# Designs tried in a protein design run: peptides against a protein of PDB entry 5K2M. Part 6

Target 1, 273 residues: chain A of PDB entry 5K2M
Amino acid sequence: MRIGITYTVLRREEMAIKERAGEFGEVVMLHEDDLLFPGNYDLDVVIIRNVSHFKALYTARLFESEGIPTVNSSRLIFEAGDKLFATLRLAGKVPVPEWKAALSEGGALRVPDSLGYPLVSKPVFGSWGRLLAKVNDRDSLEAVLEHRKWMKNPLYGIHYFQEFVEKPGRDIRSYVIGGEFVGAIYRYSNHWITNTARGGKAEPCSDPEVEELSVKAWEAFGEGALAIDIFESEKGLLVNEVNPNMEFKNAARVTGADMAGKLVEYAVEVAKT

## One batch from the design tools (peptide; aimed at target 1 N195 P244)

Design b1_p9_5_s3 (made by RFdiffusion4, then SolubleMPNN; from b1_p9_5, 5 letters changed)
Fold by OpenDDE base, seed 2:
Structure b1_p9_5_s3 (fold): chain B 273 residues (1-273), chain A 9 residues (1-9)
Amino acid sequence: as target 1 above (273 residues)
Amino acid sequence: EEAPDLSGA
């Protein structure tokens, strides 16, 4: 078996994936600079670890065009990596924060009529809490909308909003790979954005309700490896978002779960189908 | 403290 691993930066995750993949076959590390298509790649499967959502998406689709399956698939990356599209999948299966989408400023200005204040403005793409805004009032909403008009990417004109969820100074990140729950962590922060990539601390989360909810959230997509962000709210557990390009160094360290191994095992299964 | 991974879009 020949396992490709595409990457932008050799992080702890990519090193761990490489190491574990070496136990199953020959490993081909493919930096973004090595990716030329069509490329005639002799690979049974490719693990997609490109940092950019769009680079990951296109890389996956390009390998698939050569008949090489990817983990994650371009379909999953597309559906899960867009916050709005992910919400559309999730909302039919699991509890999600109340949300609204608007396609114009005029539509966006009516969002508070449904969600109230405070609300959260999100771009449909991006990670690590980039361009998240807590919108407390009308003036703040107008400011966010004005700034979005001047952003170059037309996707910033897709206005996605959520209710502001009061959290107990933490959120949950769980990991589901191939439909199997692998582990979960609490991410602690004094800021309303709890992401560990912004300096939050991680602790193990051992909650059967989190496990069940995480699997159900994964089933909304039905394939691949997902990190799942869950809020503890007064309404109970809410699935906030999923990430098809999961970082897991903190979760692996804290839980002791072999997330890299589970990802490789799943990739090997995908290669055999 | 691990530097925030501000990796791109």
Scores: peptide ipSAE 0.019, ipTM 0.600, DockQ to the pose 0.144
OpenDDE base, seeds 1, 3, 4, 5: peptide ipSAE 0.017, 0.018, 0.014, 0.014; ipTM 0.591, 0.595, 0.578, 0.564; seed 1 fails the geometry check

Design b1_p9_5_s4 (made by RFdiffusion4, then SolubleMPNN; from b1_p9_5, 4 letters changed)
Fold by OpenDDE base, seed 4:
Structure b1_p9_5_s4 (fold): chain B 273 residues (1-273), chain A 9 residues (1-9)
Amino acid sequence: as target 1 above (273 residues)
Amino acid sequence: SEAPDLSGA
């Protein structure tokens, strides 16, 4: 078994994945600078750990074009890593926050007619709550839309909105790998954006409803390794988003779950199919 | 100090 691991930065996650992969076979670490295609890669599977969503997507697709399976697949990265496409999958299987998509400013200006205020503006791509805006009124909506016109990437012209969900000062991040629930954490924040990358505390989450919902959310995609962001709302649990390029160092530390091992085990299974 | 998550764009 020859296991590739693509990466941008050697994080705690990549170190843990490397260590566990070494128990199953030869590990080939592939920094982004090492990636040239077409190439003669002698690998049975590649674990995709590129930090950039687009780099991860293209890397996965490039390996797949050479007959090498990836974890996650380019299909999963594409569908799960885009907030709108992920919502389209999730909405058919699990409760999600109310959402609207608009493809023009004129369409976006009508979103409050359906969602009301406050609402959340999201780019369809990006991490750590980058370019998330809580839109409390018309003036704020117009400002967000005006700023989007000056953004060079055409994907910023895709207007994705959610209802603003009142949360109990935390959210939940769960992890499902190969359809198995691996663990979950609460992420605490004094800000409406509860992302741990912004200094939130993490605590273990042991809730059977979270486990069940997390598995159902994974089943909306039907493959790979996903982190799942869940809100505790007045309406019950809502699946906000999924991440096909999950960070898990804090979750692994807090829960004691072998997330790196589970990811490697799944990659080895994928290599054998 | 938790190392900043360097999950880029």
Scores: peptide ipSAE 0.018, ipTM 0.573, DockQ to the pose 0.165
OpenDDE base, seeds 1, 2, 3, 5: peptide ipSAE 0.017, 0.019, 0.016, 0.016; ipTM 0.580, 0.587, 0.577, 0.576; seeds 1, 2, 3 fail the geometry check

Design b1_p9_6 (made by RFdiffusion4)
Pose (drawn by RFdiffusion4):
Structure b1_p9_6 (pose): chain A 273 residues (1-273), chain P 9 residues (1-9)
Amino acid sequence: as target 1 above (273 residues)
Amino acid sequence: SIPVDMSAD
């Protein structure tokens, strides 16, 4: 059993994964510099841990082209990692915040007629709560759209919006791996953006409703290891997003759950075809 | 600067 781990830097998550994988077989640490294709790689499975979402997608696709299964797969990395594609997959399966998509500035200006104010603008490929905007009126919408327009990346032209959900000073992050719920936390902040990457704080979450909803959200994709974001609202729990390159150091510490171990166990199972 | 395409947190 040879288990590959692709990485950019060795965060605590990557170190814990390396250790757990060592109990099952030879670990082959693959920095981005070690990635060259086409190439001969002798691996039964690769755990994708690249920090760049896009580098993770392409390395997963490249290893798949060498006949080497990846965790997570290139398909899941793309579908789950893009807010719009993921919302299309979650819709009708679990409750989600109301959302709209537009393809131009003019189309985006009509979004408030459907969603109302306040609304949330966010990039389709983003993470760590970056470039999220709470838009309270037309002037703010025009400001966000003008800035997005002048940004180089054509992906900023896909305008994705959600109603603003009044959360109780926190949100929920849960983890489902291979269909098994493995844990959840609250992420607190005095700011409406609660990511731990922006200073949000982890506490254990033992709400049984989140476990079931988290499995249903995972079932919309039917594979892999997903970190799932959930909002509490006046209309019950809402699934906001799913994440295919999960961070969990604060979550594992707070809940005591072995998220790195469970990811590895799942990877060994996929390595057996 | 911190890239927008960072992994999940």

Design b1_p9_6_s1 (made by RFdiffusion4, then SolubleMPNN; from b1_p9_6, 6 letters changed)
Fold by OpenDDE base, seed 1:
Structure b1_p9_6_s1 (fold): chain B 273 residues (1-273), chain A 9 residues (1-9)
Amino acid sequence: as target 1 above (273 residues)
Amino acid sequence: ELPVDGRGS
């Protein structure tokens, strides 16, 4: 078996994936600079680890066009990597924060009529809490919308909002690969954004309710490897978002779970189908 | 530098 691994930066995750993949077959590391299409690739499966959402999406689709399956698939990256599209999948299966989408400034100004204040403004793409805004009032909403008008990417004209969820100083990050729950962590922060990339501390989460909800959230997509962000709210557990290009260094360290091994095992099974 | 559309966590 020949396993490709595409990457932008060789992080601890990519090193672990490479090491585990070597136990199953021949490993071919493919930096973004190595990727030209159409190409003559002799690979049974490709693990997609490009940092950019869009580069990951296009890389997956390009390999699929050569008849090579990817983990994750271009379909999953597309559906899960967009916060709005992910919400559309999740909302049919699991509890999610209340949300609104608007396609214009005029539409966005009416969002508080249904969600009230405070709201959270999010871009439909991105990670690490980038461009998240807690919007407490009309003045703040107008400011966010004004700034979006001057951003060059047309996707910033897609306005995605959630209710502000009051959390107990933490959130949950779980991991589901091939429909199997692998592990979960609490991410602690004194800030309303609890993402570990912004200084959040990780601790193990062992909760059967989290495990069940995580699997159900994965089933909304039905394939691949996903990290799942869950909020502990007054209303109970809410699935906030999913990530089809997960970092797991902290989770693996804290839980002892073999995230890299589980990802490789899943990729090997995909290669056999 | 991380891309503006970077994903991971």
Scores: peptide ipSAE 0.299, ipTM 0.885, DockQ to the pose 0.797
OpenDDE base, seeds 2, 3, 4, 5: peptide ipSAE 0.017, 0.017, 0.020, 0.018; ipTM 0.624, 0.615, 0.599, 0.628; seeds 2, 4 fail the geometry check

Design b1_p9_6_s2 (made by RFdiffusion4, then SolubleMPNN; from b1_p9_6, 6 letters changed)
Fold by OpenDDE base, seed 2:
Structure b1_p9_6_s2 (fold): chain B 273 residues (1-273), chain A 9 residues (1-9)
Amino acid sequence: as target 1 above (273 residues)
Amino acid sequence: DLPVDRRGS
C-alpha cells in the first residue's frame, strides 16, 4: 500500500501521521510545492493535511479525479469545512446553536429580530476564531457589516450568525474517525472564544453524552475524520461546528488517544474499498 | 505562539 500525505507545514500531527502510516505501507510525503495536476500519482489513498481549507478541498478533488480516494474526501471537506454548510447538515440531526444566515446587509440587519443580542458573527470559513465577533448591539452589528463590505473575498458577504452561547469557561472538542469516537477534550479559556489555538488549556473529557452526540454529529456527514466542537449550554450540549482538517496534538497529548493511528487506519480502510 | 490561521487563504 502507498499512502500519500499532503501538507503545508510539517506539524506534530503530520509527523505522527507519517510515522503511523509507515506501519501500513510506503509513505509518500507531498508538500504543496510537490503537487501538480494532472499527475501520475501511484497512491492507494491520500491523507489531506493542507492547512488552507480551499487548498485541502481542491487537493482532495484533484486526487479523486485521478481515481485516488482521499481522507478526507473533497465532499466532506466542502460540507464540513464551511460553517453554514456544516450547520445545514447538523441541524437536522443534532442540537445546534440558534443561527441565521443572510445574503445582504439588509437581511443581516434583521437577524437580531430573531436571535436577539448578543449574537456572534462568523465568517463561513476560517479557523481559530478568526473574524468571530460578539455583537452586543445595533451599532456593533452595523460596524461588522460595514467592515465586511470592504473585505475582498466575496464569501465574507455571506452573513452567518449564531446566538451567543454562555459557556462554563470552556468548550469541548471531540474526534470521530470512521464513525468511531476516539476522544474528547475540554478547552478552557477566560475569553468567550475557548479555542486552544488562542492559548486555552486542554483537559480530558470523559462524558458519555459527548460521545453519543459526537457520533450523531459525524453521522450527519457519514464519512471521514472530524473534529467536533461542542458547547455546554443552559439548553444542554450544542454542536457548534465541525472541522474536516483537524489539529489533534493537544487532544492526543491530553487523552493519550492515538489520533494519528486511527486516522491512518481509516485511510487504509478507505484505500481497500 | 499563536498559530497563523491559513485556512481560507
Scores: peptide ipSAE 0.016, ipTM 0.584, DockQ to the pose 0.265
OpenDDE base, seeds 1, 3, 4, 5: peptide ipSAE 0.015, 0.015, 0.016, 0.014; ipTM 0.558, 0.544, 0.556, 0.558; seeds 1, 3, 5 fail the geometry check

Design b1_p9_6_s3 (made by RFdiffusion4, then SolubleMPNN; from b1_p9_6, 5 letters changed)
Fold by OpenDDE base, seed 2:
Structure b1_p9_6_s3 (fold): chain B 273 residues (1-273), chain A 9 residues (1-9)
Amino acid sequence: as target 1 above (273 residues)
Amino acid sequence: EIPVDRRGS
């Protein structure tokens, strides 16, 4: 078994994945600078750990073009890594925050007619709450839309909105790998953005409802390794988004779950299929 | 320290 690991930066996650992968076979670390295609790679599977969503997506697709399966697959990265595409998958299977998508400023200005205020403006791509805006009124909406017009990436012209969900000063991050629930954490913050990357604290989450919902959310995609963001709302649990390129150092530390091992085990299973 | 988000780059 030859296991590739693509990466941008050697984080705690990549080091843990490398270590665990070494128990199953030969490990080939592949920095982004080492990746040229076509490359005739002699690998049974590649674990995708590129930081950039798009680099991860294209890297996965490039390996797949050489007949090498990836974890995650390019399909999963594409569908799960876009907030709108992920919402489209999730909405048919699990409760999600109320959402609207608009393809123009004129369309976006009508979103409050259905969602009301406050609402949350999100880019369809990105992580760690980057470019999230809590929009409390018309003036704020107009400002966000104006700023989006001047952003270089045309994907910023895809206007994705959610209802503002009142949360109990925390959200949930769960992990499902190969359809198996691996663990979950609470992420605490005094800010409406609860992501631990913004200074939030993590605690273990042991809730059977979270486990069940997390598995159902994973089943909306039906493959791979996903981190799942869940809100505790007045309406119950809501699946906010998923991440096909997850950080798990805090979750692993807090829960004691072998996230890296589970990821490698799944990659080995994928390689054998 | 808030990590620089590189997912969109």
Scores: peptide ipSAE 0.016, ipTM 0.593, DockQ to the pose 0.278
OpenDDE base, seeds 1, 3, 4, 5: peptide ipSAE 0.016, 0.016, 0.015, 0.011; ipTM 0.577, 0.568, 0.559, 0.571; seed 1 fails the geometry check

Design b1_p9_6_s4 (made by RFdiffusion4, then SolubleMPNN; from b1_p9_6, 5 letters changed)
Fold by OpenDDE base, seed 3:
Structure b1_p9_6_s4 (fold): chain B 273 residues (1-273), chain A 9 residues (1-9)
Amino acid sequence: as target 1 above (273 residues)
Amino acid sequence: DIPVDLRGA
């Protein structure tokens, strides 16, 4: 078994994955600077750990073109890494926050007619709640739309909105790998954006409803390793988004779950199929 | 404090 690991920065996660992968076979670390295609890679599977969503997506697809399976697959990275495409998958299987998509400013201005205020404006790509806006009124909506016109990337012209979900000062991050629930944490924050990347505390989450919902959310995609963001709402649990390029050092520390080991075990399974 | 995760665009 030869296991490739692509990476941008050797983080704690990549170190843990490397260590665990060494128990199953030969490990080949591949920095982004080492990646040229077409190539002749002698690998049974590649674990994709590139930091950039787009670099991860293209790296996965390039290895697949050489006949080498990846974890995650380019299909999964594409569908799960875009918030709108992820919502389209999730909405057919699990409860999600109410959402609207508009493809023009004129369309976007009508979104409050259905969602009301407050609402959340989201880019379809990005991390750490970057460019999330809580939109409380018409003036704020107009301001967000005006700013989007001047953004260079045309993807910022895809207007994705959700209802604002009142949360109990926390959200849930769960992990499902190969259809198996691995663990979950609460992420605490005094800000409406509860991402731990902004200095939030993490605590273990042991809730059977979270476990069941997390597995169902994974089944909407049907493959790979996903981190799943869940909101506790007055309507019950809502799946907000998924992440096909998960960080897990904090979750692994808090839960004691062997997330790196589970990821490697799944990659070895994929290599054998 | 928990270190910031490095998920890029």
Scores: peptide ipSAE 0.021, ipTM 0.620, DockQ to the pose 0.211; fails the geometry check
OpenDDE base, seeds 1, 2, 4, 5: peptide ipSAE 0.020, 0.016, 0.021, 0.018; ipTM 0.619, 0.614, 0.607, 0.577; seeds 1, 2, 4, 5 fail the geometry check

Design b1_p9_7 (made by RFdiffusion4)
Pose (drawn by RFdiffusion4):
Structure b1_p9_7 (pose): chain A 273 residues (1-273), chain P 9 residues (1-9)
Amino acid sequence: as target 1 above (273 residues)
Amino acid sequence: EEEEDVSGD
């Protein structure tokens, strides 16, 4: 059993994964500098841990082209990692916040007629709560759209919006790996953006409703290891987003769950074809 | 930096 781990820097998550994988076989640490294709790699499975979402997608696709299964797969990395594609997959399967998509500035200006104010603008490929905007009126919408327009990345031209959900000073992050619920936390903040990357704080979450909803959200994709974001609202739990390159150091510490171990166990199972 | 394609929480 040879287990590859692709990484950018060795965060706590990557170190814990390396350790667990060592109990099952030879670990081959693959920094981005070690990635060259086409190439001969002798691996039964690769755990994708690149910090760049796009580098993770392409390395997963490249290893798949060498006949080497990846966790997560290039398909899941793309579908689950893009807010719009992921919302299309979650819709009708679990409750989600109301959302709209527009392809131009003019189309985006009509979004408030459907969603109302306040609304949330966010990039389709983003993480860590970056470039999220709470838009309370037309002037704010025009400001966000004007800035998005002048940004170089054509992906900022895909305008994705959600109604603003009044959460109770926190949101929920849960983890489902291979269909098994492995844990959840609350992420508190005095700011409506609660990511731990922006200073949000983890506490254990033992709500049985989140376990079931989290499995249903995972089932919309039917594979892999997903970190799932959930909102509490006056209309019950809403699935906001899914994440295919999960961070969990605060979550594992707070809940005591072995998220690195469970990811590895799942990877060994995929390594057996 | 805010435009980078980073992943995680």

Design b1_p9_7_s1 (made by RFdiffusion4, then SolubleMPNN; from b1_p9_7, 5 letters changed)
Fold by OpenDDE base, seed 1:
Structure b1_p9_7_s1 (fold): chain B 273 residues (1-273), chain A 9 residues (1-9)
Amino acid sequence: as target 1 above (273 residues)
Amino acid sequence: SEELPLSGE
């Protein structure tokens, strides 16, 4: 068994994955600078750990083009890593926050007619709460839309909105790998954006409802390793988004779950299929 | 509880 691991930065997660992969076979670490295509790669599977969503997506697709399976697959990275495409998958299987998508400024200006205020504006791509905006009124909406006009990437012209969900000062991050629930944490923050808040705390989450919902959310995609963001709302649990390039160092520490081992075990299974 | 580090691309 030859296991590739692609990476941008050697983090705690990549170190843990490397260590566990060594128990199953030969490990080939591949920094982004080592990746040239087409190439002659002798690998049974590649674990994708590139930080950039787009680099991860293209890396996965390039290995797949050479007949090498990846974890996650380019399909999963594409569908789960785009907030709108992920919502389309999730909405058919699990409760999600109310949402609207608009393809123009004129369309976006009509979103409050359906969802009301406050709204959350999200780019369809990007991690760590980047460019999230709480939109409380018309003036704020116009400001967000004006700024988007001057952004270079045409994907900023795709306007994705959610209802603002009142959370109890926390959200839930769960992990599902190969259809198995691995663990979950509460993430505490005084800010409405929990993921990027300086001083946020993680605590174990042991809730059968969270476990069941997390597995159902994973089943909307049907493969791979996903981190799942869940909100506690007045309407019950809502699946906000998923991440196909998950960080798990804090969750692993807090829960004691062997997330790196589970990821490697799944990659080995993928290699054998 | 563990403090969550700021992650950045």
Scores: peptide ipSAE 0.014, ipTM 0.486, DockQ to the pose 0.108
OpenDDE base, seeds 2, 3, 4, 5: peptide ipSAE 0.014, 0.015, 0.016, 0.015; ipTM 0.510, 0.490, 0.488, 0.498; seeds 2, 3, 4, 5 fail the geometry check

Design b1_p9_7_s2 (made by RFdiffusion4, then SolubleMPNN; from b1_p9_7, 5 letters changed)
Fold by OpenDDE base, seed 1:
Structure b1_p9_7_s2 (fold): chain B 273 residues (1-273), chain A 9 residues (1-9)
Amino acid sequence: as target 1 above (273 residues)
Amino acid sequence: DEELPLSGE
């Protein structure tokens, strides 16, 4: 068994994945600078750990073109890594926050007629709460839209909005790998954006409803390894988003779950298929 | 969960 691991930065997660992969076979670490295509790669599976969503997506697709399966697959990265496309999958299976998408400024200006204020503006790509805006009124909506006009990437012209969900000073991040629930954490923050990367604290979450909902959210995609962000709302649990390129160092530390091992085990299963 | 800016990709 030859297991590739692509990466941008060697983080705690990549170190743990490398260590566990070594128990199953030969490990080939592949920095982004090592990736040239077409190539003659002798690998049974590749674990994709590129930091960039787009680098991860294209890396996965390029290996697949060589007949090498990836974890996650390019299909999953594409569907789950875009917030709008992920919402389209999730909305058919699990409760999600109310959302609207607009393809023009004129359309975006009408979103409050449906969602009201406050609402949340999100880019369809990005992580760590980057470019999230709480939009409280018309003036702030106009400001966000004006700024988007001057951003170079055409994807900023895709306007994705959610209702603002009042949270109890925390959210939930769960992990599902190969359809198996691995663990969950609470992420605490004094800010409306809850993210451990922005100084949020993590605590274990042991809730059967979270476990069930997390598995159902994973089933909306039907493959791979996903982190799932869940809100506790007055309406009950809502699946906010999923991440096909998950960080798990804090969750692994807090829960004691072997997330790296579970990821490698799944990759080995994919390789044998 | 870190996303690199597309402008820097």
Scores: peptide ipSAE 0.016, ipTM 0.555, DockQ to the pose 0.165
OpenDDE base, seeds 2, 3, 4, 5: peptide ipSAE 0.016, 0.015, 0.016, 0.015; ipTM 0.572, 0.522, 0.555, 0.542; seeds 2, 3, 4 fail the geometry check

Design b1_p9_7_s3 (made by RFdiffusion4, then SolubleMPNN; from b1_p9_7, 3 letters changed)
Fold by OpenDDE base, seed 1:
Parts: C-alpha cells; structure tokens; sequence
Structure b1_p9_7_s3 (fold): chain B 273 residues (1-273), chain A 9 residues (1-9)
C-alpha cells in the first residue's frame, strides 16, 4: 500500500500521521510545491493535510480526478469546511445555535429582527475564530457590513449570523473518525471565543451525551474525519461547527487517544474499498 | 500567503 500525505507545514499532527502510516505501507510525503496536475501518481489513498481550506479542497478533488481516494474527500471538505453548508447538514440531525443567512446588506440589516442582539457574525470560511464578531447593537452591525464591502473575496458578501450563546467559560471539541468517537476535550478561555490556537487550555471531556451527539453530528456528513465544536448552553448541548481539516495535537496529548492512528486506519480502509 | 489568510487557516 502507498499512502500519500499532502501538507503545507510539517506540524506535530503530520509527523504523527506519517509515523503511523509507515506501519501500513510506503509513505509518500507531498508538499504543496510537489503537487502538479494532471500527474501520474501511484498512490492507493491520500491523506489531505494542507492548511488552507481551499488548497485542501482542490488537492482532494485533483487526486479524485486521477482515481485516487482522499481522506477527507473533496465532498466532505466542501460541505463541512463551509460554516453555512455545514449548518445546513447539522440542522437536520442535531441541535445547532439559531442562525440566519443573508445575501445582501439589506438582508443582513434585518437579521436582528429575528435573532435579536447580541449576535455573532461569521465568515462562511475560515478557522481559529478569524473575523468572528460579537455584534451587540445596530452600530456594530453597520460597521461589520461596511468593512465587508471593502474585502476583496466575494464570499464576504455571504452574511452568516448566529445567536450569541452564553458559555460556561469553555467549549467542547470532539473527534469522530469513520463514525467512531475517538475523544473529546474541554477548551477553556476567558474570552467568548474559545480556541486552543488562541491560548485556550485543554482538559479531557468524558461525557456520554457528548459522545452520542458527536456521532450524530458526524452522521450528518456520513464519512471522513471531523473535529466537532460543541457548546454547553442553557438550552443543552449545541453543535456549533465542524472541521474537516482538524488539529488534534492538544486533544491527543490530553486524552491519550491515538487520533493519528485512527486517521491512518480509516485511510487504509478507504484505500481497500 | 494572502490566500491562506483568506481561507482562515
């Protein structure tokens, strides 16, 4: 078996994936600079670890065009990596925060009539809480909308909003790979944005309700490896978002779960299908 | 890159 691993930066996750993949076959590391298409790739499966959502999406689709399956698939990366498209999948299966989408400034200005204040403005793409805004009033909404008019990417014209969820100074990140729950962590922060990449602390989360909800959230997509962000709210557990390009170094360290091994095992299963 | 910054990753 020949296992490709595409990457932008060799992180702890990519090193762990490489090491575990070596137990199953030959490992071919592919930096973004090595990726030319069409190509003559001799690979049974490719694990996609490009940092950029769009680079990951296009890389997956390009390998699939050569008849090589990917983990994650381009379909999953597309559906899960867009916050609005992910919400559309999730909302049919699990509790999610109340949300609105608007396709114009005039539509966006009416969102508070439904969600009230405070609300959260999100871009449909992006990670690590980039361009998240807590919008407390009309003036702040107008400011966010004005700034977006001057952004070059047309996707900033897609306005996605959620209710502001009061959290107990933490959120939950769980991991589901091939439909199996692998582990979960609490992410602590003194800020309303909880993210370990922004200096949040991680602790183990052992909650059967989190495990069940995480599997149901994965079933909304039905394939691949996902990190799942869950809020503890007064309404109960809410699935906020999913990530098809997950970081797991902190979760693996804190839980002791072999997330890299589980990802490789799943990729090997995909290669045999 | 600007594209990486735009992808939010």
Amino acid sequence: as target 1 above (273 residues)
Amino acid sequence: SEEEDLSGE
Scores: peptide ipSAE 0.016, ipTM 0.596, DockQ to the pose 0.342
OpenDDE base, seeds 2, 3, 4, 5: peptide ipSAE 0.017, 0.017, 0.016, 0.016; ipTM 0.597, 0.586, 0.579, 0.569; seeds 2, 3 fail the geometry check

Design b1_p9_7_s4 (made by RFdiffusion4, then SolubleMPNN; from b1_p9_7, 5 letters changed)
Fold by OpenDDE base, seed 2:
Structure b1_p9_7_s4 (fold): chain B 273 residues (1-273), chain A 9 residues (1-9)
Amino acid sequence: as target 1 above (273 residues)
Amino acid sequence: SDEEPLSGE
């Protein structure tokens, strides 16, 4: 078996994936600079580890066009990597924070009529809580909308909002690969954004409700490897978002779960289908 | 790059 691994930066995750993939076959590391299409890639499967959501999406689709399956698939990356599209999948299967989408400033200005204040403004793409805004009032909403007008990417004109969820100073990140729950962590922060990439601490999360909810959240997509963000709210557990390009170094360290191995095992299964 | 939509933890 020949396993490709596409990457932007050789992180701890990519090193671990490479190491584990070597147990199953020949490993072909493919930096973004190595990716030219159409190409003659002799690969049975490609693990997509590009940092950019769009680069990952297009890389996956390009390999698929050559008959090479990817983990994750371009379909999953597309559906899960967009916060709004992910919400659309999730909302039919699991509890999610209340949300509104607006396609104009005029529509966005009416969002508080449904969600109230405070609300959270999110871009539909991005990571590490980038461009998340807690909108406490009308003036703040107007400011966010004004700034969005000047953003170059037209996707910033897609106005996605959630209710502000009061959290107990933490959130949960779980991991589901091929429908199997692999592990979960608490991410602690004194800030309303609890992402570990912003200096949060991680601790193991061993909660059967989290496990069950995580699997159900994965089933909303039905394939691949997902990290799942879960909020502990007064209304119970809420699935906030999913990530098809998961980082897992902190989770692997804290839980001892072999996330890299599970990802490779799943990729090997995909290669055999 | 801060300009690209990145995937992360």
Scores: peptide ipSAE 0.019, ipTM 0.617, DockQ to the pose 0.797
OpenDDE base, seeds 1, 3, 4, 5: peptide ipSAE 0.017, 0.021, 0.022, 0.022; ipTM 0.607, 0.617, 0.612, 0.621; seeds 3, 4, 5 fail the geometry check

